# Ledger of designs, part 345: peptides against a protein of PDB entry 6DSZ

Target 1, 361 residues: chain A of PDB entry 6DSZ
Amino acid sequence: NYVVTAQKPTAVNGCVTGHFTSAEDLNLLIAKNTRLEIYVVTAEGLRPVKEVGMYGKIAVMELFRPKGESKDLLFILTAKYNACILEYKQSGESIDIITRAHGNVQDRIGRPSETGIIGIIDPECRMIGLRLYDGLFKVIPLDRDNKELKAFNIRLEELHVIDVKFLYGCQAPTICFVYQDPQGRHVKTYEVSLREKEFNKGPWKQENVEAEASMVIAVPEPFGGAIIIGQESITYHNGDKYLAIAPPIIKQSTIVCHNRVDPNGSRYLLGDMEGRLFMLLLEKEEQMDGTVTLKDLRVELLGETSIAECLTYLDNGVVFVGSRLGDSQLVKLNVDSNEQGSYVVAMETFTNLGPIVDMCV

## One batch from the design tools (peptide; made by RFdiffusion4, then SolubleMPNN)

Design b2_p29_8_s2 (from b2_p29_8, 9 letters changed)
Fold by OpenDDE base, seed 3:
Structure b2_p29_8_s2 (fold): chain B 361 residues (1-361), chain A 29 residues (1-29)
Amino acid sequence: as target 1 above (361 residues)
Amino acid sequence: AAAARAAAFATKVEPGYTKDGVYLDFPVF
């Protein structure tokens, strides 16, 4: 029974950019509740390619490229814990979205985490990590021949995880996470052993971070490490180098989303609860030995947009602002500011008609 | 509006500086 919802969802709850339709195409993928919209970024704008109905509300949507794949695969996890890996196939004019693998990752026993579902993928595509329940980290090993997504749990001593990411440049898959205990918020790392199905000690930790530290950004090489975003501060740590800034401008509203602009992790877009758009800049210092280290962090206010649920940099200064509360936007970043001092110009606005409450009948 | 959108995607943004002299570029990938 195709439930033909008379009205399509317009509220955006996720967006991602990558090469899903081909190695050459730049795609924008948008999650709107149970619907996935696929676009190609063209010189003429966003070209719609396909719309897909999912078996539930999309909770996680991530693109990843395993070794030997010519294009990105899509990982989806629904709010009902249905997981799948999707592949785009085109044969002439025929477009198919193929399920490469699927599985249900729900546990019979566990307390669902108050901070919601977190899904992350190892940068080397060795595993998917899921924080679904307090005190558990679920691992889905990535195997090319496995049509069934099998998962196992590793016990986390830290019961209240705020955010978690896989780090880059690690010999073993390594997670970095913010957690809360009675003493405050802290950052910790663990190596994940697929063989032993356990955590090993990670390369570093940072105790007593900002009380409102809410977000972890994994930084690719050459910097490595992670950025921790709080209400008042932004900190970088890679085990060897620590750097913190507290720009007054970010204290005014909570940063709620981020997106990497450059593949090397030198720039990130940040969105706050007031719809302010920032650029976070990582300044490089080249050492005499040819190593690249972080010299400084800077935050620049670019302008205002709709309140972002998610952000994704497309190309050539074009950003998609996915909004749940307001209209989604395609915006252009400019080198020069307008008369109001904004570097942001709206190119296109996508009307949000409000949340479609899936009445589970 | 459609023509303006097409032009916005087609036109390469050159590197520049912010008001505070921070170098900012918008690369084409």
Scores: peptide ipSAE 0.024, ipTM 0.695, DockQ to the pose 0.787; fails the geometry check
Fold by OpenDDE base, seed 5:
Structure b2_p29_8_s2 (fold): chain B 361 residues (1-361), chain A 29 residues (1-29)
Amino acid sequence: as target 1 above (361 residues)
Amino acid sequence: AAAARAAAFATKVEPGYTKDGVYLDFPVF
């Protein structure tokens, strides 16, 4: 007797903020297993707009805005490698989710990576990159007129990629990744040639980073480059400048998620495995030539939340804490601490009923 | 638009509640 308890999944496995419903609307999109929930962020709170079923667990969910689009499009990849690009369309009271493009990007041959599916989008919307299998980087060229998502693989010499991102401000699409070899963990960059379907040498590399370096954050201009987060250290590198900090406070628990607060990449939220919420700050230095360089990195403990699977800054110091293990939350970041020294106040809590085993029959 | 949104939310969002569900099917290529 399989009791198909028709309960909707409540565990959050992804969240993203952008302008999906219109150019003016601020949206929160939440992935809950096979379901996508779309909200508008309003003065009154989260207004539910639409729910979408994906016929599979959502593994990647990213908003992006190609040149000539007035609002963001949504890229989804499922755990069964079904990919789509979605557009929101409203005509009066009629709301439609339009599939602009779709495809299945599964390979017949490949070892699924132990670190799971990684999906990234070039900031200039030239391509989507996928790390699905060890030793392969899959590229989906972005073409506005193509309804079929076609992909090709580029071989990675580095078999054990930990995390990967596209960098900002690069003439060609450029990836930055942490990888492990027998000598330790390292950071490397590659340019991606769409024409030749190969990697070219990237602008920089850093050998022998922290042994537990697990996360890459691409930093937008004017800073550029990347942040590498480990268990004990946070490092910045852009090819010309290197800076590392080792704040003792981050050693207590592993940082597992991040979200950019400022469009210029001056602040990031960090969440750890104990539900601690941090702010990472990039301090700027203005040079005599008018260039902006990184002066320093700082980490500040803000407070405690549910254990975040994902974080997204909304607006006005409001953050959505998407939790898989606990209740998701809307929290407020305050300038002044409470009596307990916390800068975080829970505004709303969303009950997590636990993992619903949706047996897709 | 950012300045127009209040930081305080009064509306409770029920887990899984959204208006008008849509299901998407994808062909396998």
Scores: peptide ipSAE 0.021, ipTM 0.450, DockQ to the pose 0.045
Fold by OpenDDE base, seed 2:
Structure b2_p29_8_s2 (fold): chain B 361 residues (1-361), chain A 29 residues (1-29)
Amino acid sequence: as target 1 above (361 residues)
Amino acid sequence: AAAARAAAFATKVEPGYTKDGVYLDFPVF
């Protein structure tokens, strides 16, 4: 009897950072197919706290803090459209992951989007948005007392959504998305009415963005707005301010992931398909009226890592590089470059054994 | 919490690419 010890998945397909175990703890949560690993970030490194088996491949994993919660809750959506909201609860040595709410959000009708599942949470925790199917935007209203995740669909006229985020600082939940039509790629915004279950006109749009615009980053206040990342350009827009840069260095490889470093949205890590790690910097200009506007965008090459599927800044210049194709890493960002001109030093490497193809022979 | 994290992974080092050198608490979504 060869007990084929099913090797635990090692490829990382998602990671998030927040305060899940407590209000004070900084956590790193790592999705590895059906496995969720929970770490506490400590002075000594990553301390493992809990491993959780999920009933399906994790497709979306986001931390959020509803009003009146002391710590973050975890939203998970599986590839089979099982949604849950999880809470961490510790009582002495007993650690429980509590399901606060759950539901299946699969539709009987709809074409699954070729770009996969997108899940986003409104910064004010009014709703979860899901792009699962072409021409539909699914909304899960967030209610503290609701154990059943119920969703409704809003028809989206834009059939080919590339990426979508909720914007910050909006009176109503507002999405910003890149979409493609026969004329090219465009950016549009919609307000989401929970009451009327419809889209209203958003604050701004930008037609004819870069043809390969692939990512939307929602920028917190005071800047607000969004960053649109393409193959050749990075664009900022907030309805009033527009700024675009085309640094030649980003043209060499497609940027595939990002992570916000500062709560105010002044810095973002960017990872490309070659494992290059960049810092995107938003330079502020303070106006005479006390308003803060974007003065400039800058991109700096930091160094090379494993090809990131996801990135998360862990404070003190430490970054977790979650890799699907290679080994995941903890890396340190240094003030001074090494002899090779890199600001990145690997601290720890986590071996990726690759996808275990269950060859059922 | 912020003070504890500031001590994480040894001495606090600010990336040389930043001007403001401010490490803030991680964003809560």
Scores: peptide ipSAE 0.023, ipTM 0.535, DockQ to the pose 0.212
Fold by OpenDDE base, seed 1:
Structure b2_p29_8_s2 (fold): chain B 361 residues (1-361), chain A 29 residues (1-29)
Amino acid sequence: as target 1 above (361 residues)
Amino acid sequence: AAAARAAAFATKVEPGYTKDGVYLDFPVF
């Protein structure tokens, strides 16, 4: 009887930072296939709090805070389209993860998108959006009293969505997405009407973006709008202002992940396929009327890490580098470079033993 | 709460700039 010690999954496929355990705690949540690891960020490092098994591979993991909630809730979608909203509850030493809502959002009819599952949450917590199938945008309305996650589909004319986000500061929930058609890649926006269950015309569009535009970042107010990241360019657009940069340094390797550092969207971490870590900076200009506009975009190389599947800024210049292909890391961002010219120092490395092939023997 | 969060990780990073002008005033969450 070989007790195959079921090795715990070590490859990271998602990570998020927020206030899940309490309003005051800073948490790191790590998705490792079917496992969710919950840590508290402390002065001494990461303190493990709970590990949770999920009934399926975690495909989407997002923290959100509905109005009137004291702490963040966790949305999880599995690769088999099981959705849940989780709440952390501690009663003395007893820790429980409460399912606030759940549902299966699988459609009987639909072509699963080749770019995989995308799950997004409206910044005002009005809805969850899901791109699961080509030509469909699934909406889960968020209601506090609803224990059953019910969804409806809106038809997308754009069959090949590359990435999609909800924008900030919109009266109605508004998505911004990169899509591909025979003419190339484009950016479009739609307002999502919960009442009519349809798309309305969004505030802006940009046709013929970079051919390899692959990521949309929704930018918080005061800037608003979105950043579109390609292979060769980074573009900001908010309907009124358009600004693009093409720093040669990003052309060397594809940017594959990003994470917002500043709550106001002034800085973002970018990770590429070579494990290079960048800072994207949005330089502000204050107008005479008190409005804040984007002055410039800048990209700076910080250093090298494991190849990030996901990045999340924690605190005090510490970043978690979640890696699927290599060892995950806690890294420290420094003001001064080391002898090698790097601003990144590895604090801790988490050995990746590779994908657990569940050999059901 | 902000003070407690600012205490995260023993090695502190002071606000500053890189030689290339990267602003490294890291926010405290």
Scores: peptide ipSAE 0.022, ipTM 0.587, DockQ to the pose 0.403

Design b2_p29_8_s3 (from b2_p29_8, 14 letters changed)
Fold by OpenDDE base, seed 5:
Structure b2_p29_8_s3 (fold): chain B 361 residues (1-361), chain A 29 residues (1-29)
Amino acid sequence: as target 1 above (361 residues)
Amino acid sequence: SAAARAAAFATRVEPGYTKNGVFMEFPVF
C-alpha cells in the first residue's frame, strides 16, 4: 500500500494582506487551490497560524472591514460559486475560523465569462459585486445579521467586461469597468441601486481607451477615480481629471497583477508576465483651496521576481510574490540597487511543485 | 535566509530608488 501522501498544493492563486487575526496583527493570507494559509507578519518573518480547507478552489479572496468590526473579515468565493464570510476567533490557545455568512451564488442560466470570476467589495462595505457570467452583475448586499448570503443580478448591457472595481468616495456604490465592443475597449461607470436593483448612470465614462486595456485599479481619496492599465499605456480618470502615460518599459510584457502599497493610493506595485516588478507612483499637486489633484503618473522598474499571479505589500519594503507558474517569494525592496541595477532581493523562496495531477486511479 | 528575513523586518526602512546618482523617495501623500 503506497500511501501516496497527497502533497499539499503549492501554486499560489491569491494573496491578501490585512488585519484578520486581530486589529493589531498584520496578516498574510495565501490561497493555494482549496487551501487557505494564514500567517502573522513578525520581526522574525512569517509565522504560520492556521490552515483552512475550503470546499473548492478559491477564486476570490478579499479582506474587508464593515463599520463596527474591530478587525477584517474575509470574503471567499470558490470556483463552484460557494461564497462565505469568515471571521478569525481566538480564545486562549483555541483558534476557530467562524463562518459569519455563507451561500451559493451560482445561476442556472448564464454563460461563464471567459475572463473568469471577478469579485469586488465596495470600500464602504455596502455590497459585494460579482462578475460571473456575461451580461450579469451579481450583487450580494452586506448585512451584519444575515447568515445567509443572498444575491440578485443586474443586467449589464456590456457583455464583454474585462475588469471591474468599486470606486472610492461615492455616495452610492459605483462600479468602474473596462469592456470590449466591436469599436474597441471602453471604460464606463454605473451606480448600483440596492433599492431598485438596477444600474444608474455613473459619474463618468471614457470611450476608446487602449485596445489592450486589461485592468482597473480603484484609487482611494483624495484622488478618487480609477487607473486603467493597458499593454502600452496607463491612464487615470476621475471624471474631472484625465492623465495618460505610455512608458516604453511596460510595452515589452503585459502587466498581469497589481497591489496598492499606500492606503491613500500614492503607490502601486505592478507585475508583468516576465516577472518584472514595477512601482507606479501618483504625484500630487496641492491646489490653493487645499484640494489635492493628480499632477503626474510615473512608472519605475524595481527588478525581477518569479512571475506573479498576485502581489501583496506587507511592511518595511517587504513584498510577497505569489506565483502559480514558479516559486513564490518573499522579496525586499531596497533603497540602493545591486550591481545589476535591481532594487529587489529575494529573502525567501517557496518551492512550487506544480499542479498536483490528481491521477484518480 | 531566516536571518536576512528577520533583519529585513526589524529595520523599518522604506524603499526608494536612486536615479542618476540622486536618491528619489517614492511619493507618500
Scores: peptide ipSAE 0.031, ipTM 0.621, DockQ to the pose 0.417; fails the geometry check
Fold by OpenDDE base, seed 3:
Structure b2_p29_8_s3 (fold): chain B 361 residues (1-361), chain A 29 residues (1-29)
Amino acid sequence: as target 1 above (361 residues)
Amino acid sequence: SAAARAAAFATRVEPGYTKNGVFMEFPVF
C-alpha cells in the first residue's frame, strides 16, 4: 500500500489574524487552496493547532465577532459558493471546528464577475456582503440562531465593481465601492436596508477617481470613511474630508494587498507586485471641539519581502507575508534600518513548492 | 535562528522604526 502522501498545498491565497481559538489567544489563520491552517502565536513562535479541509478552494476568509461572542467566528466562502461560519471549540484535549451555519450562495442566473469573488462583513456584524456576479450584491443577514445561511440579492446598477467594503460608524450597514463605467472609475456608497432588501443612497460619492483605483480600505473611527488605493495615488474620503497623495514610490509597482496594523486605523501595511512592503500612516489632527480629523497621509517604504498575496500584522512588529508566487515569510519590523535602509528582517521562511492550480475540471 | 524567533515573540517591547530621528510606533496588542 503506497501511501501517496498527497503533497500539502504550500501556496498561500489568504491569511487573517484574530482571536479564533480563545479570547486570549492570538491566532494566525492561513488559507492554502482547500486547506485552512490554524496557528497560535506564542513566545516560541507559531504553534500549529489544527488543519481543516474545506469542500473547495477558499475564496473568502474573514474573522468577525458578533456582539456577545467571547471569541471570533470565521466566515469562509469557497470558489464553488459554499459558505460557512466556523467556531473553534476545545474541550480538554479535544479540538473541534464547529459549523455554526452553512449554505450555498450560488445563483442559477448571473455572470461571474471578472474581478473574482469579494466577501465582506459589516463591522457591526449585521450582515455579510458578497459580490459574486455582475450587477448583483448578495446579502447574508447574520442571525445567531440561524444554522442555514440565507441570502438575497440586491441589484447593483454599477456592473463593474472593482472592490467593495463595509464602512465603519454607520447607523445602517453602508458599502463603499470602486466601480468602472465608460467615463472612468468612481467611488460610491450605498446604505443596505435589510428590511426592504434594497439600497438607499449612501452618505457620499467621489466621481472620476484615478483610472487604476483598485482597492477600498474601510477606516475605523475616529476617522471613518475609506482609503482608495490606485497605481499612482492614495486618497482618503469620509464625506467631509478629502485628501489625496501621489507618492512617486508607489507608481513603480502596483499595490496588491493591504492590512490594518492598529485597531484605530492609523496604520496599514501595503504590499506591491515587486514584494515591497510599505506603511501607510494616517496623521491625526485634533480639532478644538475634540473631534479627530485626518491631517495627512504618508507612505513609508519599510523593505522587501516575498511577493505578498496577503499580509497580516500579528504583534510586536511581526508580520506574516502570505505568498502565492514565492515563499511565505514571518518578518520582523525593526526600529533601526539595516545597511540597505530596510526595516524588515525575515524571521522564518515557508517554502512554496508551487501553486496548486485547482484545474477546474 | 529559532532562538531569535522565540525572543521576538517572548519580549513585548514597543515596536517601531526610526527614520530621520523620528520614532514611528508599531502597536502592541
Scores: peptide ipSAE 0.022, ipTM 0.440, DockQ to the pose 0.596
Fold by OpenDDE base, seed 2:
Structure b2_p29_8_s3 (fold): chain B 361 residues (1-361), chain A 29 residues (1-29)
Amino acid sequence: as target 1 above (361 residues)
Amino acid sequence: SAAARAAAFATRVEPGYTKNGVFMEFPVF
């Protein structure tokens, strides 16, 4: 009887940074299939706090802080459409992960989207949005006393949504999404009415974006708006300002993940399919009226890492590179390049043993 | 450019939080 010690999954399929264990702690949360790993970021490195087994593969993992909460809560959606909101509680040496709310958000009717599950949270924590099925946007209202996650669907006219985010600074929850139709790819916005359970016309749209536009980044204030990343171009739009760049360097490999570095949204990390790490910079222009506008976009190659499935900036130039295909890494971003012209130095490498092939013997 | 990359790191918004009116830096590696 070979007790096949069930190898713990090592491939990373999601990561997020926030204040989950306390208001003061900086945490790195890593999703590895059905396992959630919780770390505290310290001067000495990543300190493991707890591992949590989930009842399914983690498909969405997002931290959010509702009004009146001292620390972040964790939203998880599994590939089997089990949703939960988790809270970390520590009492002495006892560490508990409390389920604040849960529910199953599976629909009996709907075509699962080919691009997979998308889960997003409104920056003002009014709702969670889910793109699970073509032509449907699921809304989970966030209420403090709601132990049962209730959801409703809003019909999307746009059947092929590529990516979607909630925008910042909107009076009503507003989504921005890239979609495909027979004419190409486009960007559109909708306001989400919780009261009427419908979409209202959003503040702006952009028809005929790049054919391979694949990602939406919501930009916080003062810039607002969104960044649209394609194969050949990066565009910014906020309804009033439009700017596009087409740096040749990004054409070599598809950008597949991103992470915001600065709280004000002035810098973003970008990772491509070859493990190249970029910095996207938003250059500020201050207007005479005190308004801040986008002057320019710039992309800078930092170096190479493992192929990122997800990226998260921790602090002081330290980045966690979550990899599904290779070893995950902690890397340091340096101001000065090394002899090879790289600004990236690996600090720690986490061996990826690959997918656990259930060898049913 | 190298200068542009250096500038990207120089514009550090020091990640931190305010606790009781005191700015607290996150742990620095």
Scores: peptide ipSAE 0.024, ipTM 0.489, DockQ to the pose 0.065
Fold by OpenDDE base, seed 4:
Structure b2_p29_8_s3 (fold): chain B 361 residues (1-361), chain A 29 residues (1-29)
Amino acid sequence: as target 1 above (361 residues)
Amino acid sequence: SAAARAAAFATRVEPGYTKNGVFMEFPVF
C-alpha cells in the first residue's frame, strides 16, 4: 500500500493581513486551497503559528473586527458555499481556532456567476455581502450571538456584476459595483436595508465607464468613495468628485489584484498579469475648511514579482506576494531603485509545486 | 508603521481611454 502522502498545496489563492492572533500581533493569513496558514509577522520574518484544514477550497477570506471585539475575526467562505467565522484563542500553549458561527449559504436556485465568488464585509461590520449567483446579492447579517449564519438574497437588476465592495463612511451599508450591460460597463451604488431586505438607491452612479473596468476599491475616510480599475484607466468617484487617469504603463497588462497600504487609503499596491507591481497614490489636498479632497491620482511602477493572485502589505515596506502560478514571495519595497530601476527586492521565495490535481480515483 | 515612502514618479497620463475601438475623453462633471 503506497500511501502517497498527498502533497500539501503550495499555490496561494488568497492572503490577508490583520490582527487575528491578538490585538497586538500582526498576522499574515494565507489560503492554499483547503489549507489556511497563520503567521505572525516579526522582526525576524514570518513565524508560523497554526495551520488549519478547511472542509473545502477557500474562496473568500476576510478579516473583520466587530464592535467590542479586541482582535479580528476571520470570515471564510469555501467554494462549496460553507461559511464560517473563526476566532483565534490562545491560552498558554494551547491554541484553538474557534468557530463562532457557521452555515451553508448555497442556494437551490441560481446560476453561479462566471466571474466566481465575491465576498465582502461592511466596514462597520453590519453585514457580509456575497455575490454568488447572477442577479442575486446574498446578505449575512452579523450578530454577535448568532452561531448559525443565516442569509437572505436581494435581487439585483444588474445581472452581470464584475466586482463589488462596501463603501466606507455610509450611514447605511452601501455597495458599489461595476456591472456590464449591452451598452457597456457602469458603476452603481445601492444601500442595503437589513430591515426591508431590499436595495435602496445609493448615493451615486457613473454610467459608461471604461469597457474593461474590472475592479472596485472602496476608499476609506477621509476621501471616501471608490476607485475603479480598468485596462486603460483608473478612476476615482465619491459622488462629488470624479477623477480619471490613463497611465500608458497599465495598458501593457491587466491589473488583477490590489491591496491598500495606508489605513487612510492614500496608497494601494496593484499587481498585473505579468507580475508587475505598481503603487497607486492618492494625493491629498487639504482645504481651508479642513476637508480633504483628492488632488490627483498617480501610478508608479515599483518592479516585478511573481504573478500575484493576491497582495498584502505587511509592514516596513514588506509585501507578501501570493502566487497561484508561480512562487509566492516576500518582497521589500525600497525608497531607492536598484541598477535596473526596480524598487522591489525579493526577501524570501516560497516554492510553488503546482496545483494539486485531484485525481479522481 | 513606517510605511515605505511611495516613490514619486512623473507618469504620463492620456486624456482619455478607448471604448469599443473609439477614443473617449474622460467625462467632465
Scores: peptide ipSAE 0.007, ipTM 0.361, DockQ to the pose 0.030

